# Peptides against a protein of PDB entry 3V4L: the designs that were tried, part 239

Target 1, 386 residues: chain A of PDB entry 3V4L
Amino acid sequence: GQPLAKDKVALLIGNMSYWEHPKLKAPLVDVYELTNLLRQLDFKVVSLLDLTEYEMCNAVDEFLLLLDKGVYGLLYYAGHGYENFGNSFMVPVDAPNPYRSENCLCVQNILKLMQEKETGLNVFLLDMCRKRNDYDDTIPILDALKVTANIVFGYATCQGAEAFEIQHSGLANGIFMKFLKDRLLEDKKITVLLDEVAEDMGKCHLTKGRQALEIRSSLSEKRALTDPVQGAPCSAEALVRNLQWAKAHELPESMCLKFQCGVHIQLGFAAEFSNVMIIYTSIVHKPPEIIMCDAYVTDFPLDLDIDPKHANKGTPEETGSYLVSKDLPKHCLYTRLSSLQKLKEHLIFTVCLSYQYSGLEDTVEEKQEVNVGKPLIAKLDMHRGL

## One batch from the design tools (peptide; made by RFdiffusion4, then SolubleMPNN)

Design b2_p24_1_s1 (from b2_p24_1, 9 letters changed)
Fold by OpenDDE base, seed 3:
Structure b2_p24_1_s1 (fold): chain B 386 residues (1-386), chain A 24 residues (1-24)
Amino acid sequence: as target 1 above (386 residues)
Amino acid sequence: MTGKLVPEEELKEEEEKLKRELEE
């Protein structure tokens, strides 16, 4: 019979805004596009940008809680990385320069933990460099992996090589994701799909002699990313998994705020990623005696590191939100919350209405405090271990 | 992704070439 997945879960991490290393651009687009494709494949997707070491560890732990017997697990990483002695290390955004294995996440350790969950399929897609780190002489003594015959690695580059991104004036994928996205929805064995992606990448003159896809697999069964999920979650474990994932993706409901002057503001929320949310405000009603009015959001929790200079923009693009701008209502003020994983408390902020009456020179302000609880990934309490 | 940025112009030419080779 066709293989069935008990469930499908993916963790996607895109690190770009490094503190001590060159900034990247491609992971933004790559994580976003891959998220949308994997959702079409009935994956439960957690998508995270710009994680510290601690935040990456917690994201992996939460991902492992969603894994169980016969579940398909997919880990995608786009960012800086290295490979020492056949071990792949993902570099967090807070990694020092030079970084070492103690500052990084070992992919083979994650694989070991996935094998303990008795997963149906383990897929790793690693869009990082595989050069040796000469500043890290640590030989990792990893425990022997179990022989599960269900492992697939897709490396964006060969051993000892670099993975490249494209300097585009607009939104551009990394080289690996550019070819992967065109094949990802095909009903093929995952190793056959990745082999076709390798052939497509091999036709590109830019990648010739610079970057080549490497596939490492022990997959003995015909398993595809298209394999159907087993029907209604009859187990208590499957219900818990569905509830945990749903909590991590719950947006605040849109609100209509009424001010004393008679202005009505609509406050809306959109998810760009599991840790990135856009807040937008629009004036839905204005009394005719009010000639000008604007609704600003302010007084955010300090944990979010929101610069007021980047808040309340006339376009989503001015906030750095280039991907979801098509799905957002027009003629709003937009604010991008890019670090929801840092939120320890409820998201409480102020909506400030600034307005002017006809025939009055002075601007009037009214304020309302809004509590939207814990949005998206902030519900997982990734900080409870400190 | 620690590699050098590939120039946009070189990539557009290769994208158009790859699109043609996938449509053939």
Scores: peptide ipSAE 0.024, ipTM 0.655, DockQ to the pose 0.346; fails the geometry check
Fold by OpenDDE base, seed 5:
Structure b2_p24_1_s1 (fold): chain B 386 residues (1-386), chain A 24 residues (1-24)
Amino acid sequence: as target 1 above (386 residues)
Amino acid sequence: MTGKLVPEEELKEEEEKLKRELEE
């Protein structure tokens, strides 16, 4: 019969906005496109951008709680990284320059923890450089790996090589994701699928002698990303996993605010990633006596680090939201919350209505406080432990 | 990834070539 997954869980991390290192662009598009593909494959996907060391550790710990016997686990990482002595290190956005192993997440430590869960498949897709870091002399003593899990590594590049972005004027994939996305939905054994991606990448003249896909596998069974999930969640663990995933993806409901002047505002919410939400406001009713009317969002929690200069934009693109702009309503003011993992409390903010009456020179303001609870990833309390 | 960029124009030409080779 066709193999069955007990469940399918994916964690996708894209680090771009480094503090002490060159900024990247491709991880934005790569995480977004891979999220949409894995959702079509019935994966429970958590997608996170721009994580600190502490936030990355917590994201991995929450991901490991979703893993169990016969579950398919997929970890994707796009960002800076290095490889020392066959150990792969993912670099957080707050990593110092130079970074060391104590500032980074070791993929082989994550693999050890995944093997303890007796997972049905472990897939690592590592879109990072594999150059040695000469500032890190640490030799990780890896404990003996359990011989219990099917493991597949897809490295975007060979040992000692770099992984490249595309120089695009707009949004573009990394080289690895460009070829991976075209085959990811194929009903093939995951190693066969990655071999075909390696062949497709190998035809590209730009990457010849610079970047080549490396596949490392201990996969003893025929397993595919297309393998169906076992029917109805009959276990308590499957119900918990479904509830945790649902919590991490719950958007606030759209609401209609009514002001004393008779203006009605629609407030809406859209997810770009598990930690990135767009708020949009629109005027849905205006009395004819009001000649000018604008609705601004303000007074966000300080933990979100929202610059007012980047809030209340006339287009999604002016907020840095290029991927979901086509799916958003037009003629709104847009605000992008890019750090929902930092939210310790409920998301409370103010909607400020500024308006002018016909024949009056003075601008009038009305304000309403809005509480939307903990949106998306903020429900997981990724800061529990400070 | 490194901030070393492959030129877009060269990659579009290779992508169009690869698509043709996969349709044949």
Scores: peptide ipSAE 0.036, ipTM 0.599, DockQ to the pose 0.304
Fold by OpenDDE base, seed 4:
Order: structure tokens, then C-alpha cells, then sequence
Structure b2_p24_1_s1 (fold): chain B 386 residues (1-386), chain A 24 residues (1-24)
């Protein structure tokens, strides 16, 4: 019979905004496109951008809580990385220069922990460099991996090689994601699918002699990303997993704010990623005596590090949101919250209405405080211990 | 990733080449 997954869970991490290292662009698009594809494959997807070491550790811990016997686990990483002695290290955005293993997450340690969960399939898609880090002579003494025969690694590049970005008209993909996205929905054994992606990459003249996909697998069964989720009656563990994922993806409800002047504002929320939310405001009712009216959001929690210069933009693109702009309402003011994993408290902010009456030159302001609770990933308290 | 971008001009020529090779 066709293999069944007990459930399917993916953690996608895209690190771009490094503090001490060259900034990247591709992880933004790659994580977004892969999120949409994996959702079509009935994966529960957690998508996170620009994580610190501590935030990456917590993201992995939360991902491991979603794993159980027969669950398919997929970890995707796009960012800086290195490989020492066959161990792959993902580099957090706060990693020092030079970085060491103590500042990074070892993928093989994550694999060990996934094997303890008795997962049905473990897929690692690593869009990072695989060069040796000469500043890190640490040989991780990994405990012996179990022989589970359910492991697949797709490396965007060969051992000792670099992974590259492709820049198109303001959007950049990783070369790996450019080819992976075209095949990912195919009903094929995951190793066969990745082999076809490797062939497609091998036909591209730009990648010849620069980047080639490496597949490393121990997969005894015909497992595919298309494998259906087993419609088993909700075990307590399956209910907990579904609730935990749903909790991490719950948006605030849209609000209608009413001001004393008779202006009504719609306040809406959209998820770009599990840790990135767009707030948008629109004027839905205005008295005829009010000639100009704008609704600004301000007074955000300091933990979010929101620059007011990038808030309240006339387009999503001016906030740095290029991917979800098509799905957002038009004619709003937009604010992008890109670090929801840092939110320790409830998201409380002020909506400031600025308006003018016909025949009065003076601008009038009214303010309302809004509490939307903990949106998206902020419900997991990934900052617990900072 | 290295942060090295493949030049956009080289990509357009190659996408047009790949399109031609897929239409043959």
C-alpha cells in the first residue's frame, strides 16, 4: 500500500540579516515559496526569518515537540553555514565573526533528537555553504545515530562548495529552491524527486562547475512528501500537535475601531511568516465634514525593534513585504512586524487617527490603545529565558 | 549561501536558452 504519514511537520528557517556577516536575499523568497508548496502537501509549516542562536534553539525544540512516531519531519534552512567533518552547522544571525560550533546549530544533533521521536521520515534541505570553517577545530562527538533508514539530506551544494543566489528583478532565489520548487509537488519517492532536481540543476550552464545538488540518504521505504496524512481518530498527541501548530498560526481578528469624530477604521492582520506579520489600517467610514484622515499605528513594544520610519507605509513593498502584497487589501497604511519571536508580552500598540475638518487648518488627533494578545509564533514564547 | 549573486543578464540569457531547449 502507499505509505501513510501520522502527520507532516516542517520547520523552515531563513537567515538573511546577519549582524557580523554578509547579508543574504534569497532566504526570504525561498522560505515563502517552500512554505506555500509544503502547505499544499498538507504539512504543518512553521516559517521563521532572521533567528538568533537562542531563537533557533527554541524553534528546533518546538519543532521536536510536534514530532512523534510515524510523523514526517522536514527541516529547511537557508542562510550561512559550514561543514566540518561531515557535520553541518547552521549560522544564526547574531553569530560572531568568526563563528564557531558553539555559536551554531548542528544539523546532526537535530537528526539525533528526531530519531528519538521515532519519526516516519526525516528530510533535511540545507541551502547553505558547505565550506570548512578553519576557525572551528571542534570535532563534535556525536552520540551514535540510530539505524532508522528514514533519513534524506538534500544539500544545495557539494561538500566544500558554495551555494549561490539568483537575483531577478528585485526578488532573489537560491539556485537550489529555483529547481526544487518545480518538482516538490510530484508524487515521487523523495530521493527520486531530489535526483530529478539534481539533473535539472546540472542542465543549467550557470551552475555547471559551481554548484551541484548532493543527495545523502538512508531511506528503505518509498516515502514521498505527497504521502497522505493518516486520518486516524485523534490520539491525545495528535490533538496536542494540531493545537500547538494552530496556536502558532493564529492571527488576531480584524477590528473595527470607532473614533469620537465618527471615523471608523478597520484594523487588519496578515501573516507573511510565522514570525512576520503585516498590520494594515483602512478608513471604512468618514463623516463628510472630515476632508483628510489617516490612521497610524505607533507605540509598539520595544522588544520588536520597530523603526517608525518603516511603519505606516502606503504600500506593503515600502515596508519590505514583497511576497504577500497581492493578498493584502489595497489603499491601506501598512506596517511590517518582522520579529514576533521577540515579543515577551501582549502586542499592545496605539492607533492614532489624524484628521482635518473642512474649513479648519489645524490637524486633530485621536488615539486608541489596541491589545491583540500574542500573534502567531509569539504564542510559543520562544524568548523564554532571555 | 555565499551572498554571491549570479548576474541577472547571464540568467536571462540562460532562461531563454533553457526555454528554447524545453520547446525542442
Amino acid sequence: as target 1 above (386 residues)
Amino acid sequence: MTGKLVPEEELKEEEEKLKRELEE
Scores: peptide ipSAE 0.035, ipTM 0.632, DockQ to the pose 0.265
Fold by OpenDDE base, seed 2:
Structure b2_p24_1_s1 (fold): chain B 386 residues (1-386), chain A 24 residues (1-24)
Amino acid sequence: as target 1 above (386 residues)
Amino acid sequence: MTGKLVPEEELKEEEEKLKRELEE
């Protein structure tokens, strides 16, 4: 019979905004497109951008809590990375220059922990460089991996090589994701699917002799990303997993705020990623005596590090949100919260209404405080270890 | 990803070529 997954869980990490390293662009689009594809495959997807070392560790720990016997686990990483002695290291955005293994996450350590969960399938998609880091001579003594015959690595490049992104003025995929996305929905054994992606990538003259997909697999069974999830969550653990994932993806409900002047504002929320939310405000009712009226959001928690100069934009694109802009209502003011993982408390902020009456030169302001609780990934309390 | 950015125009031309080769 076709293999069944007990459940399917994916963690996608895209690191771009490095502090001490060259900034990347492709991980934004790659994580977004892969999230949408894996959701069509009935994966529970956690998608995270621009994580520090601490935040990456916590994201991996929370991902491992979602794994159990017969669950399919997929880890995707797009960012800077290196490979020393056959160990793959994912580089956090706060990594020093030069970075070392102590500043990075070892993928083989994550694999060990996934094997302890008795997972049905372990897929690693590593869209990172595999060059040796000559500044790190640490040989990690990894414990011997269990022989689980359910491991698949898709490396965007071969050992000792670089992974590339496309230089465009706009949004573009990395080379690996460009070819992966076209085949990801195919009902094929995951190693066969990745082999076809490798063939397609191998036909590209731009990658020839620079980047080639490498597949490393112990997968003895015909398992596919299309394998159906077992119907009813039969275990208490499956129910807990479903509830935990649902909590991490719950948006605040849209609110209608009423001001004393008779203006009504719609406050709405959209998820771009599990840690990235857009707030939008729109005027839904204005008394005729009010000629101009704008609704600004301000007074965000300090943990979010929101620059007011980047808040309250006339377009989603001006906030750096290019991917979800088509799904957003038009004629709003938009604010992008890109670091929801840093939120320790409830998201409390002020909605400030600025308005002018007909025949009065002075602008009037009214303010309302809004508490939306913990949105999206902020419900997981990723900071509990501090 | 530390690699040199590949020009997108060259990638589009190759993608259109690859599509033609897959339709044949």
Scores: peptide ipSAE 0.035, ipTM 0.665, DockQ to the pose 0.367

Design b2_p24_1_s2 (from b2_p24_1, 11 letters changed)
Fold by OpenDDE base, seed 3:
Structure b2_p24_1_s2 (fold): chain B 386 residues (1-386), chain A 24 residues (1-24)
Amino acid sequence: as target 1 above (386 residues)
Amino acid sequence: MTGVLIPEEELKKLEEELRKLLEE
């Protein structure tokens, strides 16, 4: 019969905004497009941008809680990385320069923990450099892996080589994701699909002799990302897992605010990633005696580190939100909350209405406080260990 | 809307299904 997955879960991490290292651009587009494709494949996807070491550890721990016997697990990483002695290290955004293994996440340690969950399939897609780090002389003593015959690694590059992004003036994928996305929905054994992606990358004049996909596999069965999920959840544990994932992806409801001057504001929310939300405000009703009015959001929790200079923009693109702009209402003010994983408390903020009456030179302000609870990934309390 | 929105009605459905399973 066709193989069945008990469930399908993916963690996607894209690190771009490094503190002490060169900034990247491709991980933004790559994580977003891969998220949309994996959702079409009935994966439960957690998508996270710009994680610190501590936040990456917590994201992996929460991902491992979603894994169980016969579940398909997929980990994707796009960012800086290195490979020492056949061990792959993912570099967090707060990593020092130079970074060492003690500042990074070892992929083989994550694999060990996934094998303890008795998963049906383990897929790692690593869009990072695989050069040796000469500043790290640590030989990791890894415990022996179990023989599970269900492991697939897709490395965006060969051992000792670099993975590249295309420097374009606009949004562009990394080289690996550019070829992967064209085949990811095909009903093929995952190793056959990745081999076809490797052939496509090898035919491209841009990548030929610079970047080659490497596949490592112990997969003894015909497993595909297209394999159907087993029907209705048969256990309390499966329902708890589904509910936990759903709660971590719940948006605040859109609300209408009414001000004393008679102005009505629509306040709306959109998810870009599991840790990135866009807030938008629009004037839905204005009395005729008010000639100008704008609705600003302000007084955010300090944990979010929101610069007011980047808030309340006339376009989503001015906030750095290029991917979801087509799905947002027009003629709003937009604010991007990019670090929801840092939120320890409820998201409380102020909506400030600034307006002018006809024949008065002075601007008037009215304010309303809004509490939207814990949005998206902030519901998982990833900070409980501090 | 972007693909990470879970409707409140879907959450309520999952909670009700879990309640029924724990009562059996």
Scores: peptide ipSAE 0.021, ipTM 0.452, DockQ to the pose 0.011; fails the geometry check
Fold by OpenDDE base, seed 4:
Structure b2_p24_1_s2 (fold): chain B 386 residues (1-386), chain A 24 residues (1-24)
Amino acid sequence: as target 1 above (386 residues)
Amino acid sequence: MTGVLIPEEELKKLEEELRKLLEE
């Protein structure tokens, strides 16, 4: 019969905003597009941008909590990376220059931990450079991997080669994601699907002789990303997994704020990623005596590092949100919270209404504090210990 | 598509299902 997944869980990490390294662009689009595709495949997807070493460790730990016997685990990483002695290292955004193995996450260590969970399938999609890091002479002493015959690596590039972004005038995918996205929904054994992606990359004149997909697999069964999830969760562990994932993806409810002047504001929330939320405000009612009014959000927790210059924009794009803008209400002020993993407390902020009465020159302000609890990934307390 | 919106009601349902399973 067709194999069944007990569940399907994916962790997608896109690192772009490096402190000491060249900034990337493709991981934003690649993580977003892959998230949408994996959701269509009934994956529970955690999507995270711009993680520090500590945050990446915690994201992996939380991902491992979602894994269990017969669960399909997929790890996608887009960012800087290197490969030493056949070990792949994902580079966090806070990694020093030069970085070393002690500053990075070893993918083979994650694989070991996934094997301990008795997973049904382990897929690694690594959209990173695979050059040797000459500043890291550390030979990882990895414990012996179990022979699970359920492992697939898709490397965006060959060993010792670079992974590239396609620079276009707009949002650009990485080369790997450009070809992967066209086939990812196909009902094929994952190794066959990736081999077809490799052929497509090899036929493309842009990638030919520059970037080639490498597939490493030990997959004895015909497992596909399309494999159906087993029916309703019938175990405590399955319910805990579902609840844990659901908690990490809960948005605050939309609120209607009423000000003393009679202005009504709708406050809404949208998830771009598991750690990226857009707040939007709209004036839904204005008394006729009020000629102008704007609703600003301010006084965010310091842990979020919100620059007021990027808050309260007239478009999602001006906040740096290019992907979800079509799904957002129009004619709002938009604020993008890009680091929800840093939130230690409840998300409390102020909605400030600035308004002017007809025939008065003075601007009046009213303020309301809003507590929306812990939105999205902030419920997982990924900063416990800093 | 924006992030998956999980309604609070769905979380409450999952919590209740878990509670029942732990009481059985």
Scores: peptide ipSAE 0.021, ipTM 0.477, DockQ to the pose 0.011
Fold by OpenDDE base, seed 1:
Parts: C-alpha cells; structure tokens; sequence
Structure b2_p24_1_s2 (fold): chain B 386 residues (1-386), chain A 24 residues (1-24)
C-alpha cells in the first residue's frame, strides 16, 4: 500500500536581517512559497523569520514537541551557514562576527533529537552556504546516530560551495527554491524528486559550475511529501499536536471600534508568517461633519521593536509586506509586526483616531486601547528562559 | 546564502529555461 504519515510537520526558518553579517532577501520569498506548497501537502507548517540563537533553539524545541512516531518532520533553513567536518551549522541573526559553533545550531544535533521521536521521515532542506568556517576549530562530538533509514538531506549547494540568492529583481527566490518549488508537489519518492531538482539546476547555465544540489539519503522506503496523513486525529498525541499548531496560528478576530465622534474603524489582522502579522485599520463609517480622519496604531509593546516610521503605511508593501498584499483589504493603514516571538505579554496597543470637523482648523484625537492577547507564535512563549 | 547579483536578463533567461524544462 502507499505509505502513510501519522502526521506531517514542517519548521521553516528564514534568516535575513543579520546584525553583524550581510543581509539577505531571498529567505522571505522562499519561506513563504515553501509554506504555501507544504500546506497544500497537508503539512502543519511553522514559518519563522529572523530568529536569534535563543529563538531558533526554542523553535526547534517546539518543532520537536510536534514530532512523534511515524510523523514526517521537515526542517527548512534559508540563511547564512557553514559546514565543518560534515556538520551543518545554521547561523542565527544575532550571531557575532566571526560566528562559531557555540553561536549556531547544528543540524545533526536536531537530527539526533528527531530520531529519538521515532519519526516516519526526516527531511532537511538546507539553503545555506557549506563553506568551512576557519574561525571554528570545534570538532562536534556527535553521538552515533540511530540507523533509522528515513533521513533525507537536500543541500542547496555541494560541500565547500556557496548557495546563492538573486538580488536584482526585487522579490526573487534563492536558486535552490526556484527549482524546488516547481517539483515539490510531485507524487515521487523525495530522493527522486530532489534528483530531478538537481538535474534541473544542472541544466541551468546560471548555476552550472557555481551551485549544485547535493542529496544525502538513507531513505530505504518509498516516502513522498505527498504521502497522505493517516485519518482523523484519534490519538491524544495527535490532538495535542493539532492544538499546539492551531495555537501558534490563531489570529485575533477582526473588530469594529466605535469612537465618541461617531467614527467606526475596522481593525483587522493577517498572518504573513507564524511570527509576522499585519495589522490594518480602515474607516468604515464617518459622520458627514467629519471631513478627514485617520486611524493610527501606536504604543506597541517594547519587545516588538516597532519603529513608528514604518507603521501606519498606506500600502502593505511600504511595511515590507510584499507577499500577502493581494489578500489584504485596500484603502487601509498597514502595520507589520515582524517579531511576534519576542512578545512576552499580551499584545496591547492603542488605536488613535485623528480627525477634523468641517469648519474647524484643529485636529481632534480620540484613543482606544486594544488587547488582542497573544497572537500566532506568541502563544508558544518562545522567549521562555530569557 | 551568498547574495549574488544576477542581472535581470540572466534571471529572465533562467525563468525561460525553467519554463522549457517544465514543458518537456
């Protein structure tokens, strides 16, 4: 019979906004597009941008809590990275320059922990450089991996090489994701699918001699990303997994705020990623005596590092939200909260209505505080232990 | 990843090559 997954869980990490390293752009698009594809494949996807070392550790720990016997686990990483002695290191956004293994997450350590969960399939898709880091002389003492025969690595590049992004065309995929996305939905053994992606990359003149996909696999069974999930969640573990994932993806409900002047504001929320939310405000009712009015969001928790200069934009794109803009209501003011993993408390903010009456020169302000609880990934308390 | 400035013309070529590979 066709292999069945007990469940399918993916953690996607895209690191771009490095503090001490060159900023990247492709991980934004790559994580978003891969999220949408994996969701079509019935994966429970946690998608996270711009994680610190601590936040990456917690994201991996939460991902491991979603793994269980026969579950398919997929880890995707797009960012800076290196490979020393066959060990792959993912570089957090807060990593020092130079970074070392002590500042980074070792993929093989994550694999060990995934093997302890008795997973049905372990897939690593590593869209990072694989050059040696000469500043890191640490030889990781890795415990012997279990012989599980269910491991697949897709490296965006060969050992000692770089993985590239396309910088000039605005929103573009990394080279690996560009080829991967076109085949990812195919009902093929995952190693066969990745071999076809490798062939496609090998035919491209741009990648030829610069970047080549490397596949490393112990996968003895015909497992595919298309393999159906076993029926209704009948186990307590499956219900817990579903609940944990659902909590990490719960948006605040859209609300209508009524001001004393008679203006009504619609406040809405959209998820771009598990840790990235767009807030949008629109004027849904305005008394005729009010000639102008705008609804600004302000007074965000300090943990979110919201710059007021980037808040309350007339377009989603001006906030840095290029991917979900088509699905957002038009004629709003938009604010992008990009670091929901940092939120220690409830998301409390102020909606400020600025308005002008006909025949009065002075602007009037009214304010309402809004508490939306912990949105999205903030429910997982990924800051626990700081 | 390393940021490589691929010229827009090279990107268009890559997209056209990909399209051809998917149509074969």
Amino acid sequence: as target 1 above (386 residues)
Amino acid sequence: MTGVLIPEEELKKLEEELRKLLEE
Scores: peptide ipSAE 0.039, ipTM 0.699, DockQ to the pose 0.264
Fold by OpenDDE base, seed 5:
Structure b2_p24_1_s2 (fold): chain B 386 residues (1-386), chain A 24 residues (1-24)
Amino acid sequence: as target 1 above (386 residues)
Amino acid sequence: MTGVLIPEEELKKLEEELRKLLEE
């Protein structure tokens, strides 16, 4: 029969805004496009940008809770990384310079934990450098991996090589994602699909002799990312998994705020990533006696580290939101919350209406506090350990 | 496509289904 997945779960991490290392750009587009493709493949996708070491550990732990016997697990990472003695290390945004294994996440440790879940398929897609870190001679004492026939590694580059971003003035994919996205929806064994991606990269004049995909696989079965999910969740564990994923992707409902002056504001929410939300405000009704009015959002929780200078922009793009701008209402003020994983409490903020009456020189302000609970990834309480 | 928005109503359905399975 056609192979069935018990469920499909993916964790996508894109690290760009490094503190002590060169900033990247490709992970933004790569995580976004891969998220949309994996959703078309019926994956439960958690997509996270710019994680610290602690936040990456918690994201991996939460991902491992979604894994179970016969579940397909996919981990994608785009960012800085290194490989020492066959161990691959993902570099968090807060990693020191130089970074060491103690500041990084070992992929082989994650694989060990995934193997303990008896998963039906484990796919690692690592869009990172694989150069040796000469500042870290530590050999992790990894326990022997179980001999399993369900593991696939796609390394965006060969051992000892770099992964490259295409330097464009605009948003562009990384080299690996550019070729992967064209084939990812094909109903093929995952190793065959990745071999075709490797061939496409090898034919490209930009990548030829610079970057080559390396595939490592123990996969003895015909498994594809297109394999259907086994029916409705029939176990408590499957419902817990569905509920946990659902909680991480629940947006606040759109609100209509009514001010005493008779102005009505629409407050809306959009997800860019599991940890990135856009808030937008629009004036939906204005009394004729009010000549000018603007609705600003302010007084955000300090944990979100929101600079007011980057809030309340006339376009999504001015907030740094380039990907979801086509799906957003026009003629709003936009605010991007890029670190929802840091939210410890409910998202409470103020909507401030500034307005002027006809024939009065003075600007009037009215304020309403809004509590939208814990949006998106903030519902998973990734910080419960601090 | 805006991220798969799970409506609060769908979350409530999943919670209710989970409750039923834990009571069986």
Scores: peptide ipSAE 0.022, ipTM 0.422, DockQ to the pose 0.011

